# Ledger of designs, part 93: peptides against a protein of PDB entry 4N3Y

Target 1, 83 residues: chain A of PDB entry 4N3Y
Amino acid sequence: ETRDQVKKLQLMLRQANDQLEKTMKDKQELEDFIKQSSEDSSHQISALVLRAQASEILLEELQQGLSQAKRDVQEQMAVLMQS

## One batch from the design tools (peptide; made by RFdiffusion4, then SolubleMPNN)

Design b2_p25_6_s2 (from b2_p25_6, 12 letters changed)
Fold by OpenDDE base, seed 5:
Structure b2_p25_6_s2 (fold): chain B 83 residues (1-83), chain C 83 residues (1-83), chain A 25 residues (1-25)
Amino acid sequence: as target 1 above (83 residues)
Amino acid sequence: as target 1 above (83 residues)
Amino acid sequence: SILEQIEQIFQQLQQRLEEARALLE
């Protein structure tokens, strides 16, 4: 019966639209999450990279400083031994 | 009138289901993207951790070198005082 | 004195090492 078909289709349409609205909401939440997560992660990783680089440079300078200090100490010891 | 309603509802239902399927696909792609992005970030962080560990090892070596140099100086000073 | 200068060299290096540790932690 056509009347029964109308009622059935109306129900199915309501169900489909409800599911669509829910799925659209879920999709939007995922998009928002991606945007937030990407910005935060990118910033954090960049900061960590810069920190790591700064540490590495500093350590290299310390290596050079230690080597020079050893030489300077040896020179001073030589002065002490000469007098 | 009822016949026209049936045809209209059938069209609307098809449109709703098509949009639902598309939105579901988009949602899945976003989920996949999140998963992949998370894995990529994890790998980057792991690499940064290794760099930090390498720096820590170097720092420990420098500390040992400094300690040894200081001990060597102390020994030389002792020799000078004993001579 | 020379000995005091030597100690100052090591003290400065140790301080710089501690600063490096602070960056890594």
Scores: peptide ipSAE 0.088, ipTM 0.618, DockQ to the pose 0.847; fails the geometry check
Fold by OpenDDE base, seed 3:
Structure b2_p25_6_s2 (fold): chain B 83 residues (1-83), chain C 83 residues (1-83), chain A 25 residues (1-25)
Amino acid sequence: as target 1 above (83 residues)
Amino acid sequence: as target 1 above (83 residues)
Amino acid sequence: SILEQIEQIFQQLQQRLEEARALLE
């Protein structure tokens, strides 16, 4: 009977729409999670990059210091020999 | 008319279910993406962390080496002066 | 000589510095 069919279809439609709404919300939450996770990862990588750059600068300073130390030693020894 | 209502509801139900199926597939794709992206990012960050740590340790060793070199030079100069 | 010994010390350190740089590349 068509009337009974109407009632059945109305129920099914309500169920389908409820599930659709829930699924859409879940999807949105996943998208939000992806966005936040990406930002967090980017932040971590950026921090590591800065740290690496700082290390490079320090290495350069150490190299310069070593070279200067060599020169200073040579100069000191020269003075010593001349004294 | 009830028959017309049935036809309308059948169409609406079909549309709702089609959208639901599509949204569910989209959700699944997002879940899969999150899983893979998370693993990839985690591995990359871990590798970078280890590399940064190794660099830091090496830098510390070099700093210590430089200090020791200075002390060694001083000792050698003392020997020279006593010779 | 003493000078040679000193130079060797610095040369070794210089080599290690280069190794560190390579790590950062």
Scores: peptide ipSAE 0.075, ipTM 0.610, DockQ to the pose 0.826
Fold by OpenDDE base, seed 2:
Structure b2_p25_6_s2 (fold): chain B 83 residues (1-83), chain C 83 residues (1-83), chain A 25 residues (1-25)
Amino acid sequence: as target 1 above (83 residues)
Amino acid sequence: as target 1 above (83 residues)
Amino acid sequence: SILEQIEQIFQQLQQRLEEARALLE
């Protein structure tokens, strides 16, 4: 009878909506996870970039020091050769 | 009246199930995206880490080399003066 | 000569520095 159909359909609808709500919640959690993960990854990559840049600065300083050392040595040797 | 309730509930159930299916699909796509993104990010970060480490080691070696070169120069200068 | 040897030392170091820079690029 139709009354029994109504009762059954109401139950099915509640169950479907419960599943829908659960799935929507799960989806939202995944979206939040993606956002957080992306931010964390970006932060980590940025940190690595800064580290690389620091290394480059150090390298430039070493290059400058090396060039100066070479000049100093050459000057000293020139003095020795003139003596 | 009860018959009309049946018809309405049937429609609502179909709509709920359609939304559920859609949301489940979206959730699955997000899961797939997370998996792929995680693998890609992990690979990229690992590569950057290794590169940075290699650079740091090399820079340290170069610093040591520069210091040693200075010592070697001083030694050579001493030899020159003794000649 | 001694000077040439010294210059060679620095040239080698410069080359290594360039290699390091290339690694960072």
Scores: peptide ipSAE 0.078, ipTM 0.606, DockQ to the pose 0.827
Fold by OpenDDE base, seed 1:
Structure b2_p25_6_s2 (fold): chain B 83 residues (1-83), chain C 83 residues (1-83), chain A 25 residues (1-25)
Amino acid sequence: as target 1 above (83 residues)
Amino acid sequence: as target 1 above (83 residues)
Amino acid sequence: SILEQIEQIFQQLQQRLEEARALLE
């Protein structure tokens, strides 16, 4: 009867609201996690990128430096041989 | 009246379920976002690892080059001293 | 002397290489 229907609907509503509250909480936790994780990851990756780039540039400069040093050494050795 | 109460509860239940469905959808989207973001970050880190490894190899080659150059100079110096 | 200058060149290069290694640690 109608009264029984009311009781059933009230139960269903309570269950739905319980699920909703839990899901909303979970959603908020995910949002918080995303925010924090995103900031941390972005910072870490950016730092690693900059470090990698700096290292690569330095190594290129070292390559050039070594080549030049070899040339300079050979020049000085030539001077020694001529003395 | 009880009948009116039933109708009211049915409306409330529909509204609750609508909100629940929406919230569940949002939660799923956040989970999907986290998954994708994690994969992207992993990919970026892997790429950075490869770059770092390449730099290490180059550095070792440069070190070897320097060592060899030094040995060559020493050999030339020995020749000069013997002349 | 020229020999000392040559040694200095290699010493400086070695130092720079060590600095590079530090960046990769």
Scores: peptide ipSAE 0.083, ipTM 0.597, DockQ to the pose 0.866

Design b2_p25_6_s4 (from b2_p25_6, 14 letters changed)
Fold by OpenDDE base, seed 4:
Formats: sequence, structure tokens, C-alpha cells
Structure b2_p25_6_s4 (fold): chain B 83 residues (1-83), chain C 83 residues (1-83), chain A 25 residues (1-25)
Amino acid sequence: as target 1 above (83 residues)
Amino acid sequence: as target 1 above (83 residues)
Amino acid sequence: DLVAQIEQIFEQLQQQLEAARELLA
């Protein structure tokens, strides 16, 4: 009967709405999570890049200083040996 | 004395060489670590992007399907109520 | 739209990583 058909469709509509609501919620949560995760990763990577860069510069400076010291000592030794 | 000066400089030279070697090693290790880390992070980020994108597409498809189902049911209900 | 924005962020990160690799090369 028409009455039974209407009731069946009402149930289907409720089920569809429930699933639609759930899907929309899940989608929103996913988007929020991805956004937050990407921002966190971005900040972390930026920090790591800066730290690595600073370390590289420091090591280069240390290397230059040590190389210069080595040269200076070698030069002084040469002078002494030639005296 | 000159002898003592030479010995002092020899010690300084050895110390400088030791530190230079250490610095060079540390620099190389840092570069290797950063390279490997960056590659790993790059691959991970790429995988996450693909996964997120796939999930987004799936959720959009589900949402579209559910929305259509809702509309279809509503239309059928309207027809029945008007009969 | 949001996915595109996120992809852009990741692209920028990849560029930063590439720049870092070049710096240490």
C-alpha cells in the first residue's frame, strides 16, 4: 500500500541523512587533521633546516679557523728550521 | 730555546690536525644525515599527500552519492503524498 | 580547494628541502 511505501521511504531518508551527516563530519575532521598536520610538519622542517644551516656554517667557520691555525704553525716551524 | 719552541709548535700542529680531522668528519656526517633525512621526509610527505588526496576524493564521492540518494527519496515521497 | 592549499604547502616544503640539499652539496 501507499502507506507502507511512504514509511519505507521515510526510513530510507533517515538512513541517508544519517550517513550523509556522518560523511560530512568525517570529511571535515580529515581536512582539519591534514591542515594541522601539514602546518606542524612545515614548522618542524623549517626549524630543522635552520638548525642544519647554522650547524653547517659553524662547522665551516671552525674548519677555516683550524686550517689557518695549521698554516700559521707550519709557517713558524719552517722559519725556525731555517734559522 | 729553539728546540723547545719547535716541540711546542709540533704539539700545536698535531692538536690542530686532530681537531681539523674531527671537524671534517663531523661536517660530513651532518651532511649525510641531512641528506638522508630530507629524502626520507620528502618521500613521506609525498605519500601523505597522495593518501590525503585519495581520502578526499572518496569522501566527496560518498557525499555526492548520499546527497543524490536523499534527493531521490524526497522526490518519491513528494509524488506519493500528492497522489 | 583545501586539498590544493595543502598540496601547495607540501610543495613549498619540498622546495625548502631541495634548497637545503643544495646548500650542503
Scores: peptide ipSAE 0.021, ipTM 0.385, DockQ to the pose 0.025
Fold by OpenDDE base, seed 3:
Structure b2_p25_6_s4 (fold): chain B 83 residues (1-83), chain C 83 residues (1-83), chain A 25 residues (1-25)
Amino acid sequence: as target 1 above (83 residues)
Amino acid sequence: as target 1 above (83 residues)
Amino acid sequence: DLVAQIEQIFEQLQQQLEAARELLA
């Protein structure tokens, strides 16, 4: 009967509304997750890059220092051998 | 004495050479690490983005479908109530 | 004197190198 059909459809409508709301929520959560994940990754990468750059600079300085020290030692040896 | 000084400096020179070589190696390893890390991170981020995009598209489709279903149910209820 | 100065330089460089390795670890 019509009454029963209406009641059934009303239930289905409530069900559809609930699912729609849930889907919209899930979409929002996904968007938030993507945004947060992107920011976190970006920050992490930036930090790693900076750390690496600092290390590289330090190593270059050490390399130059050692090269100079080597040259200095060689020069001093030459002086001593000429004395 | 001069002889002893020369010997000591020679030892230090060898030490300097060893350290220089090691430092150069360390620098290269750092550069390689940075390059590899950057590539890995980039690939991971790209993969995550694509996955998220796919999920978003699916959710949008589901949302549209549910919205349409809701409208359909409403229409049918109206028809029944007018019968 | 001079040798001692050179030794000091190497000691400093070694310390810096160790610090760099710690940074990378």
Scores: peptide ipSAE 0.037, ipTM 0.428, DockQ to the pose 0.130; fails the geometry check
Fold by OpenDDE base, seed 5:
Structure b2_p25_6_s4 (fold): chain B 83 residues (1-83), chain C 83 residues (1-83), chain A 25 residues (1-25)
Amino acid sequence: as target 1 above (83 residues)
Amino acid sequence: as target 1 above (83 residues)
Amino acid sequence: DLVAQIEQIFEQLQQQLEAARELLA
């Protein structure tokens, strides 16, 4: 009967509402997780990049030092040969 | 004496070279880590985005279902009032 | 009446759904 159908639809509506609310919650959790993950990764990568750049600077300094040392050694060797 | 200076410089050069090689290795490790981290994060975030989108689709389906249910309920209620 | 109550429920659900979507927009 019609009344039975109405009651059935009311139940379906309540069930659908529950499902919707659950899904909305799940969606929000996913969005929060994505945001947090992105922020964490961004900070981590930025820190690592800075560390890498620091190492790069050190390498450049060492390269310059080595070049100077090479020249100094060559100069001293020349002096030895002259003396 | 000059000879002593040369030997000292040779030692310094070797030590500097060792330090340089070590630093280069460290730098490469950092770069590799950054690359791996970026790839991992990218994959993770992409997967999460897809999951969120799937939830969005579900929400849309629920919305459509609810709209239909509303119309059905209204129709059934009208029939009830007529009968 | 019952119809009005049901309509209100649907309206509330629609508003909630829209609000959720706005979080992603």
Scores: peptide ipSAE 0.025, ipTM 0.421, DockQ to the pose 0.028
Fold by OpenDDE base, seed 2:
Structure b2_p25_6_s4 (fold): chain B 83 residues (1-83), chain C 83 residues (1-83), chain A 25 residues (1-25)
Amino acid sequence: as target 1 above (83 residues)
Amino acid sequence: as target 1 above (83 residues)
Amino acid sequence: DLVAQIEQIFEQLQQQLEAARELLA
């Protein structure tokens, strides 16, 4: 009968509302996860970049130092040969 | 004597050249590492973003479907009550 | 039967929801 059908539909409506709420919650959690994950990745990449840059700078300084040392040795050799 | 000094400096020069070459090689390896690491990270992030977006779209579709279902149930309830 | 049709719709949505959850897991 109609009354029974209405009662059934009322229950279904409650279930639909529950599912809708759950879905909205899940979506929010996903968005939060994406945000946090993105931030973490960004920080990690930034840290790695900084570390790599520091190492690169050190290597460049070493290259410059070695180049200078080479030049100094060459110059001293020239002086000695002229003596 | 001078000759001995020259010979010593020649050895030092060879050592300097070896160190210089090594340093340059190390720098290149670092640059290669940075490049590869950056590419890997970029690809990983892109993949995660795509996956997350796909999931989000699905959730949005579900929300829309549930909302429509809710409305349909409500309308049918109204019809039944009027009958 | 309107009730039956609604039930089918809900069943389909529930299946889709489960699939979505599995994707996130």
Scores: peptide ipSAE 0.021, ipTM 0.410, DockQ to the pose 0.130

Design b2_p25_7_s1 (from b2_p25_7, 16 letters changed)
Fold by OpenDDE base, seed 2:
Parts: structure tokens; sequence; C-alpha cells
Structure b2_p25_7_s1 (fold): chain B 83 residues (1-83), chain C 83 residues (1-83), chain A 25 residues (1-25)
């Protein structure tokens, strides 16, 4: 009776250890996934930010160019009106 | 001659103003897009982090439970061996 | 006898929780 109970408990202990190991592995996999996902998202966001900033710079350059052109036209109009 | 030149410049000025307005609009749209995209990404990442943390807590609880079960089994084994 | 039953119940509960967690991954 006692011997049989001990054998049963030994089996249960082995099962508990297996589950513990599995749980620890699953935890590690989750941590790895989060880390990788975070890095990927960060890189993607950074890439988008850089692209957007490049576009913004171009737009600003265009605005400045157009403003200058407007000023140039106005200046030439004044010259013509005075001549 | 001068009158014709003035008329030409007036047209060019109108065109310049139209382009300037368009460029300003495009810039605003880009800024709005970046802002919205950034907010969306931030919320998505935050949601993922919270979900991952919840899973991590559950994993830790499972590990603790299994460790306790292991200890309980070992204790019962000792009791049986002594009886 | 009752001790073994209690231990088995604990393991069963933990197994169920483990499966629930796997569904989240």
Amino acid sequence: as target 1 above (83 residues)
Amino acid sequence: as target 1 above (83 residues)
Amino acid sequence: SDILAKIQAIFEQLQQQLEELRSLL
C-alpha cells in the first residue's frame, strides 16, 4: 500500500517537473517574441518617420521656392510699372 | 509691350499662388498622416505590451503553482517513507 | 488517499490553466 503510493507520487513528481520545464520554456518564448516584435515595430516606425521627414523637407523646399518665385514676380511687376 | 508683359506676370503670379496653396495643403496632409499613424502605432504597441504582460503574469503564477505542487509531493513522499 | 486526490486535483487545475495560456500565444 505505502509502496504503491510512493510510486504514484514519484510519477506525479516527474509530471510536475515536466510541466514546470515546459512553462519555463513557454515563458522564454514569449519573452523572445515580445522582444523581437518590439524591435521590428520600432524599426518600422523609425523607417516611416524618416520617410515622412524626408517628404516634409521637400515640401518645405517647394514652399520656399514658390514663395521666392512669387516675390520675384511681384518685383518684376513693380519694375514694369515704373518703366 | 509693357502691358502685355504685365498681363503675363499677373498670370504667373496667380499660378504661383495656386501652387503655393497646394503645397501648403499637401504639407498639412502629411503632418496629419504622420500624427495619426504615430498614435495608431503607439496604441497598438501599448496593447501588445499589456497583453504580453498579462501572459507573463499567468506564466509566473503557473510556475509558482507547479513549484508548490512539487514541494507538496516531495513532502508527502517523505511522510509515506517514514510511516 | 485523500491526499493523492487533492494533489491530482491541483495538477488538473494547473493543466487547464496552461492550456488557456497556450491559446494566448
Scores: peptide ipSAE 0.034, ipTM 0.405, DockQ to the pose 0.081; fails the geometry check
Fold by OpenDDE base, seed 1:
Structure b2_p25_7_s1 (fold): chain B 83 residues (1-83), chain C 83 residues (1-83), chain A 25 residues (1-25)
Amino acid sequence: as target 1 above (83 residues)
Amino acid sequence: as target 1 above (83 residues)
Amino acid sequence: SDILAKIQAIFEQLQQQLEELRSLL
């Protein structure tokens, strides 16, 4: 009977619409998660880069200290050779 | 006294060595963390992109099916109106 | 004199290592 067939097709259409809506929502959530994850990772990496740069500054200060110590040692060696 | 000055410089050298070693270790750890974080994020994003693409394909199939179902319902409705 | 020479050598080695490390940043 045609009427019964139409009712069946209407049900199938509603079910398909429900699944489509769900899948569209899931896709949007995944895209949002990708965006958020990328931003979070970018922030984390930036923070680590800043820490690395801070360590670089410390290393530069140590290098300067070592250079000065080397000069001081050389000066003391000169004193020893002249004594 | 020169001996005392040498001892002082030796102490300064040991302290500089200790700090240098620590700083080198810290830098290496930071670089390792950055690398690991970047790789983990890359893998995570790639996996999510694949999932999103799979969902997109499903959405397209559902949209096609829904459009066909709508056409079928409309055709059956036309038959009913003609009966 | 020998002690000072050894200290200077150690400083030079450390300075070289430090410079190499900085180049990797």
Scores: peptide ipSAE 0.071, ipTM 0.437, DockQ to the pose 0.084
Fold by OpenDDE base, seed 5:
Structure b2_p25_7_s1 (fold): chain B 83 residues (1-83), chain C 83 residues (1-83), chain A 25 residues (1-25)
Amino acid sequence: as target 1 above (83 residues)
Amino acid sequence: as target 1 above (83 residues)
Amino acid sequence: SDILAKIQAIFEQLQQQLEELRSLL
């Protein structure tokens, strides 16, 4: 009877160890996943930011060019009106 | 001839104004898009972080429980071995 | 007329660049 109890407890201990090991593995996998996901998101966001900034610069250059063109046209009109 | 040139320049000026306005609108839309995208990403990341943290807590609780169970089993085995 | 032609060319170039930018968004 006591022998049977010992055998049962030995089995339970092995099961507990297996579960503990599994849980520790799962925890590590979760940490790795979070780390990787965070890095990926960071890179993606950075890339998007750079792309947006490049587009912003281009738009500003175009706006400046159009404004200058407008002024040039106005100047030419003034010249013609003076002649 | 000069009259024709004036008419042409007037048209060009209108075109320049229209293009400038359009460019300014496009710039604003880009800025709005970036802002919205950033906010959405931020919310998404925050939610994911919270979810991950909750899972982490659960895993730690399970690990603690299993460790305790292991100790309890070991204690019972020791008691049985002493009897 | 030469100046007018140059101005017109500038507008056309800017318009083309604008459309190219839109294609990237």
Scores: peptide ipSAE 0.068, ipTM 0.445, DockQ to the pose 0.081
Fold by OpenDDE base, seed 4:
Structure b2_p25_7_s1 (fold): chain B 83 residues (1-83), chain C 83 residues (1-83), chain A 25 residues (1-25)
Amino acid sequence: as target 1 above (83 residues)
Amino acid sequence: as target 1 above (83 residues)
Amino acid sequence: SDILAKIQAIFEQLQQQLEELRSLL
């Protein structure tokens, strides 16, 4: 009986160690995943922010130019209609 | 000549307005995109953080349990081997 | 016998918790 009990306990010990190792591995993989996901998102957001800023500057310049052009055209039209 | 000039200016004015409207629309779409992208990323990151925290707590509990179980098994094995 | 039963119960509980963890990952 004792021998059988020892064998059973040895098996249980191996099982426990296997589970512990797996748990530790899973934890590490999760941490790695979170880290990578966060970095990827951060990079993407940063890129989008830069693109948005660049586009906004260009758009503002274009809007100013177009507004001025509109005013100039209107002025010229008025001159022509008065002549 | 004046009539033709007026017609040309009218066309140019329409073109300017069209371009201005398009520019404004494009800017708004960009802003909306950036906003939505940022929110999506933020939500994803938040969810991942919460998941990581929950997993870490569980893993710590499991590791403690397994470590204790291992010790208990070893103790019982020692007792059996001594008897 | 009682000792083995107690140990087995511990492992069963831990196994269930491991499955819960896997579902979370």
Scores: peptide ipSAE 0.035, ipTM 0.412, DockQ to the pose 0.119

Design b2_p25_7_s2 (from b2_p25_7, 17 letters changed)
Fold by OpenDDE base, seed 4:
Structure b2_p25_7_s2 (fold): chain B 83 residues (1-83), chain C 83 residues (1-83), chain A 25 residues (1-25)
Amino acid sequence: as target 1 above (83 residues)
Amino acid sequence: as target 1 above (83 residues)
Amino acid sequence: SSILAQIEQIFQELQQRLEEARSLL
């Protein structure tokens, strides 16, 4: 019966549209999540990189400082021994 | 006419399902993108962690070197002062 | 002696710098 077919199709269409709306919402949430996550990760990683670089430079300077200090101390000890 | 209504609803349902399929595909691609991006970020962070750990090891070595150098100098000075 | 004091100062300065470095890790 054609009338019953209409009713069936109307229900199916309603269900399809409900699913479409839900899926579109989910998609939008994923897009928003990607945007936010990307920005946050980029910022955090950049900060970590800068911090790592700063620490490495400082440690290299400390190595040089320690080496120089050892030499300077040796010189001072030599002077002390000569006195 | 009910028959025409059936034809119209069939077309609308087909269109809705086509849109749903497309949206579902897009959603899946976003999920795949999130997964890949997360793995890439994880890799970068892991590399930074290793870099930081290397710095920590170096710092500990420098501390030990400094402490030992200080002790050695103090011992030498003590001997010198006793002579 | 003055030399001893200078030596101690060198190590104290280095220790301070080292502690500053720790703050970055």
Scores: peptide ipSAE 0.163, ipTM 0.696, DockQ to the pose 0.877
Fold by OpenDDE base, seed 5:
Structure b2_p25_7_s2 (fold): chain B 83 residues (1-83), chain C 83 residues (1-83), chain A 25 residues (1-25)
Amino acid sequence: as target 1 above (83 residues)
Amino acid sequence: as target 1 above (83 residues)
Amino acid sequence: SSILAQIEQIFQELQQRLEEARSLL
C-alpha cells in the first residue's frame, strides 16, 4: 500500500537527516581540530627548531673556544717555563 | 495523492543519502589527513630529539675535554713548581 | 702568577659558556 510506503519513507528520511546532521557536526569538529592542531604544532615545532639550531651553533663555538684555549694555555705555559 | 508523495519522498531520500555518503567520505578524508599529519609531526619531533641528544653528547664531550685540560695544566704546574 | 691567573680565567670563562649552552638544551 502506498500509504504504508509513505509512512516508511518518512521515517527513513528522518533517520537519514538525523545521521546527516550528526556526520556534518563530526566533520566540522574535525575541521576545527585540524585548524587548531596545525597552528599549535607548527608554532611549537618552529620554536624547537630554532632552539636546536641556536644550541648547535653555540656548541660549535665552544668546540673552537676549547681548542683555542688549549693552544693559548700551552703558549702561556711556555712563557712561564722561560721565566 | 499518496503516490505523488511516495515519489517525492523517494527522491528526497536519495538526495539525503547522496549527501550523507559525500559527507561521510569527506569525514574519512579528514581523519586520514589527521593520521598522516600526526605521523609527519611525529617524525619531525623524533628528528629534533635526535639532534638534541647529539648536542647533549657533544656538550658532555666538551665538558670532559675541559676537565682533562684543567687536570693536564695542573699537572704541568706541579712539575714546574717541583723543578 | 699573572700567567697562572690568566690560565685559570680562560678555563673559568669556558666553563661558564658551557653552562650557558647546557641551559639551552
Scores: peptide ipSAE 0.162, ipTM 0.695, DockQ to the pose 0.843
Fold by OpenDDE base, seed 3:
Structure b2_p25_7_s2 (fold): chain B 83 residues (1-83), chain C 83 residues (1-83), chain A 25 residues (1-25)
Amino acid sequence: as target 1 above (83 residues)
Amino acid sequence: as target 1 above (83 residues)
Amino acid sequence: SSILAQIEQIFQELQQRLEEARSLL
């Protein structure tokens, strides 16, 4: 009968709303997680990128330094030979 | 009357289920985003690892070059001192 | 002797710089 139908629908509505509340909470937790995770990952990756770049520049300078040192040494050796 | 109550509850249930479906979809999209973001971060980290490895190789080459240059100079100095 | 000391100093400085670079990796 219609009365039983009302009671059934009321129960279904309560169940739907309970599930909705739970799902909304889950969604919010995911949003919060994404925000925090994004900040942490971005910071770490950025720091690593800067470190890598600095290292690469320094290595190039070291290459040049080694080449120059070889030239300087040879020049000094020439002075020794002339003395 | 009870009949009108049934109709009202049916509408409310449809609305609740529509909202639930929307929220569930949003939640799924967030989960998918997290998965994709994690993969992207992993790729970036992998690239940084490769850069670091390349730098390590270059450093080793520079060390070898420096050591060899030093040995060569020492040999030349020894010859000069013995002459 | 002075020149020899200068030569040694050149390589010592480069070695020190190389070690510093390693510390960055």
Scores: peptide ipSAE 0.161, ipTM 0.694, DockQ to the pose 0.894
Fold by OpenDDE base, seed 2:
Parts: structure tokens; C-alpha cells; sequence
Structure b2_p25_7_s2 (fold): chain B 83 residues (1-83), chain C 83 residues (1-83), chain A 25 residues (1-25)
């Protein structure tokens, strides 16, 4: 019966379109998530990189400062010995 | 004509299923992308954490060096006072 | 006395810088 076939196909089409709509919605949500996550991650990683670099530079300067301080102290000790 | 309607609905159903398949594929690709991106971000963050930890270790070493230098100076001063 | 004070100042300044560095970590 062609009429029964039409009704069955109409149901199948409605179901397919419902699935398509849901899948399209899910896809859009994933795209939105990727966009937001990418922006957040990029910002966070960049901040961490800058902080790490700044810390490393500062520590290197502290190393140099400590070495210089040792020399300066030794010099002052020498002056004290001459007193 | 119901027969013509059947043919039309069959075409529409095929088209809907084709679009659904494509959208499902795209959704899967987005999920795969999210998974990969998450792993990459995790790796980057882990690397940055290790860098920070290395800096912390260095800082503690510098602190110990400073403390030791101060003690050494005090000891030298004591020796000078005994001379 | 002045020399000793200067020596102490050197270490105090370094300690302060170390604390500043620690605050960044």
C-alpha cells in the first residue's frame, strides 16, 4: 500500500530531520566550546610563559647579584683588615 | 499521485541522511580536535610547571647560598677579631 | 662599624630581592 509507505517515509523523514537538528546543535556547541576554550587556553598559557620567563631572568640576576655581593663583601673585609 | 509522493519523500530522506552523515562526521572531527587540543594544552602546562619547579629549586639554592655567605662573613669577622 | 653596616645592608638587599623573586613563583 503506497499510502502506508508514504506515512512510513514521512515518519522516517521527521525522525531524520530531528536527528539532524540535534546533531547540528551539538556541532554548534562544540564549535562554541572550541572557540572559548582556545581563547582561554591561549591567554593562560601566554601568561604562564611570561611569568616563567620573568622568573628565570630574575633568578639569573639574583645569581649575579649574589656573586657580586660576595665580591663586594670580600672587598669590604679587606678594607676592614687594613684598618 | 501517491507514487510520486513516495519518490519525492525517498529522495528527501536520502538527502537528509546524507546531510546527517556529513554533520555526524563533522561533529566527530570536532570531538577529535578537542581531544587532541586538550592533550596538547596539558602537555604545555606540564612543561611550564616543570620550568616553574626548576626556578623554585634554583631560588632555594640561591637562598642557601646567601645564608651560607652571610655565615662565612660572620666567621671571617670572628677570625679578624681574634687576630 | 660602618663597614659592617654596609655588609649587612648588602645581604639585606639581596634577601629582599630573593623574597621578591619568591613572590613571583
Amino acid sequence: as target 1 above (83 residues)
Amino acid sequence: as target 1 above (83 residues)
Amino acid sequence: SSILAQIEQIFQELQQRLEEARSLL
Scores: peptide ipSAE 0.163, ipTM 0.696, DockQ to the pose 0.882

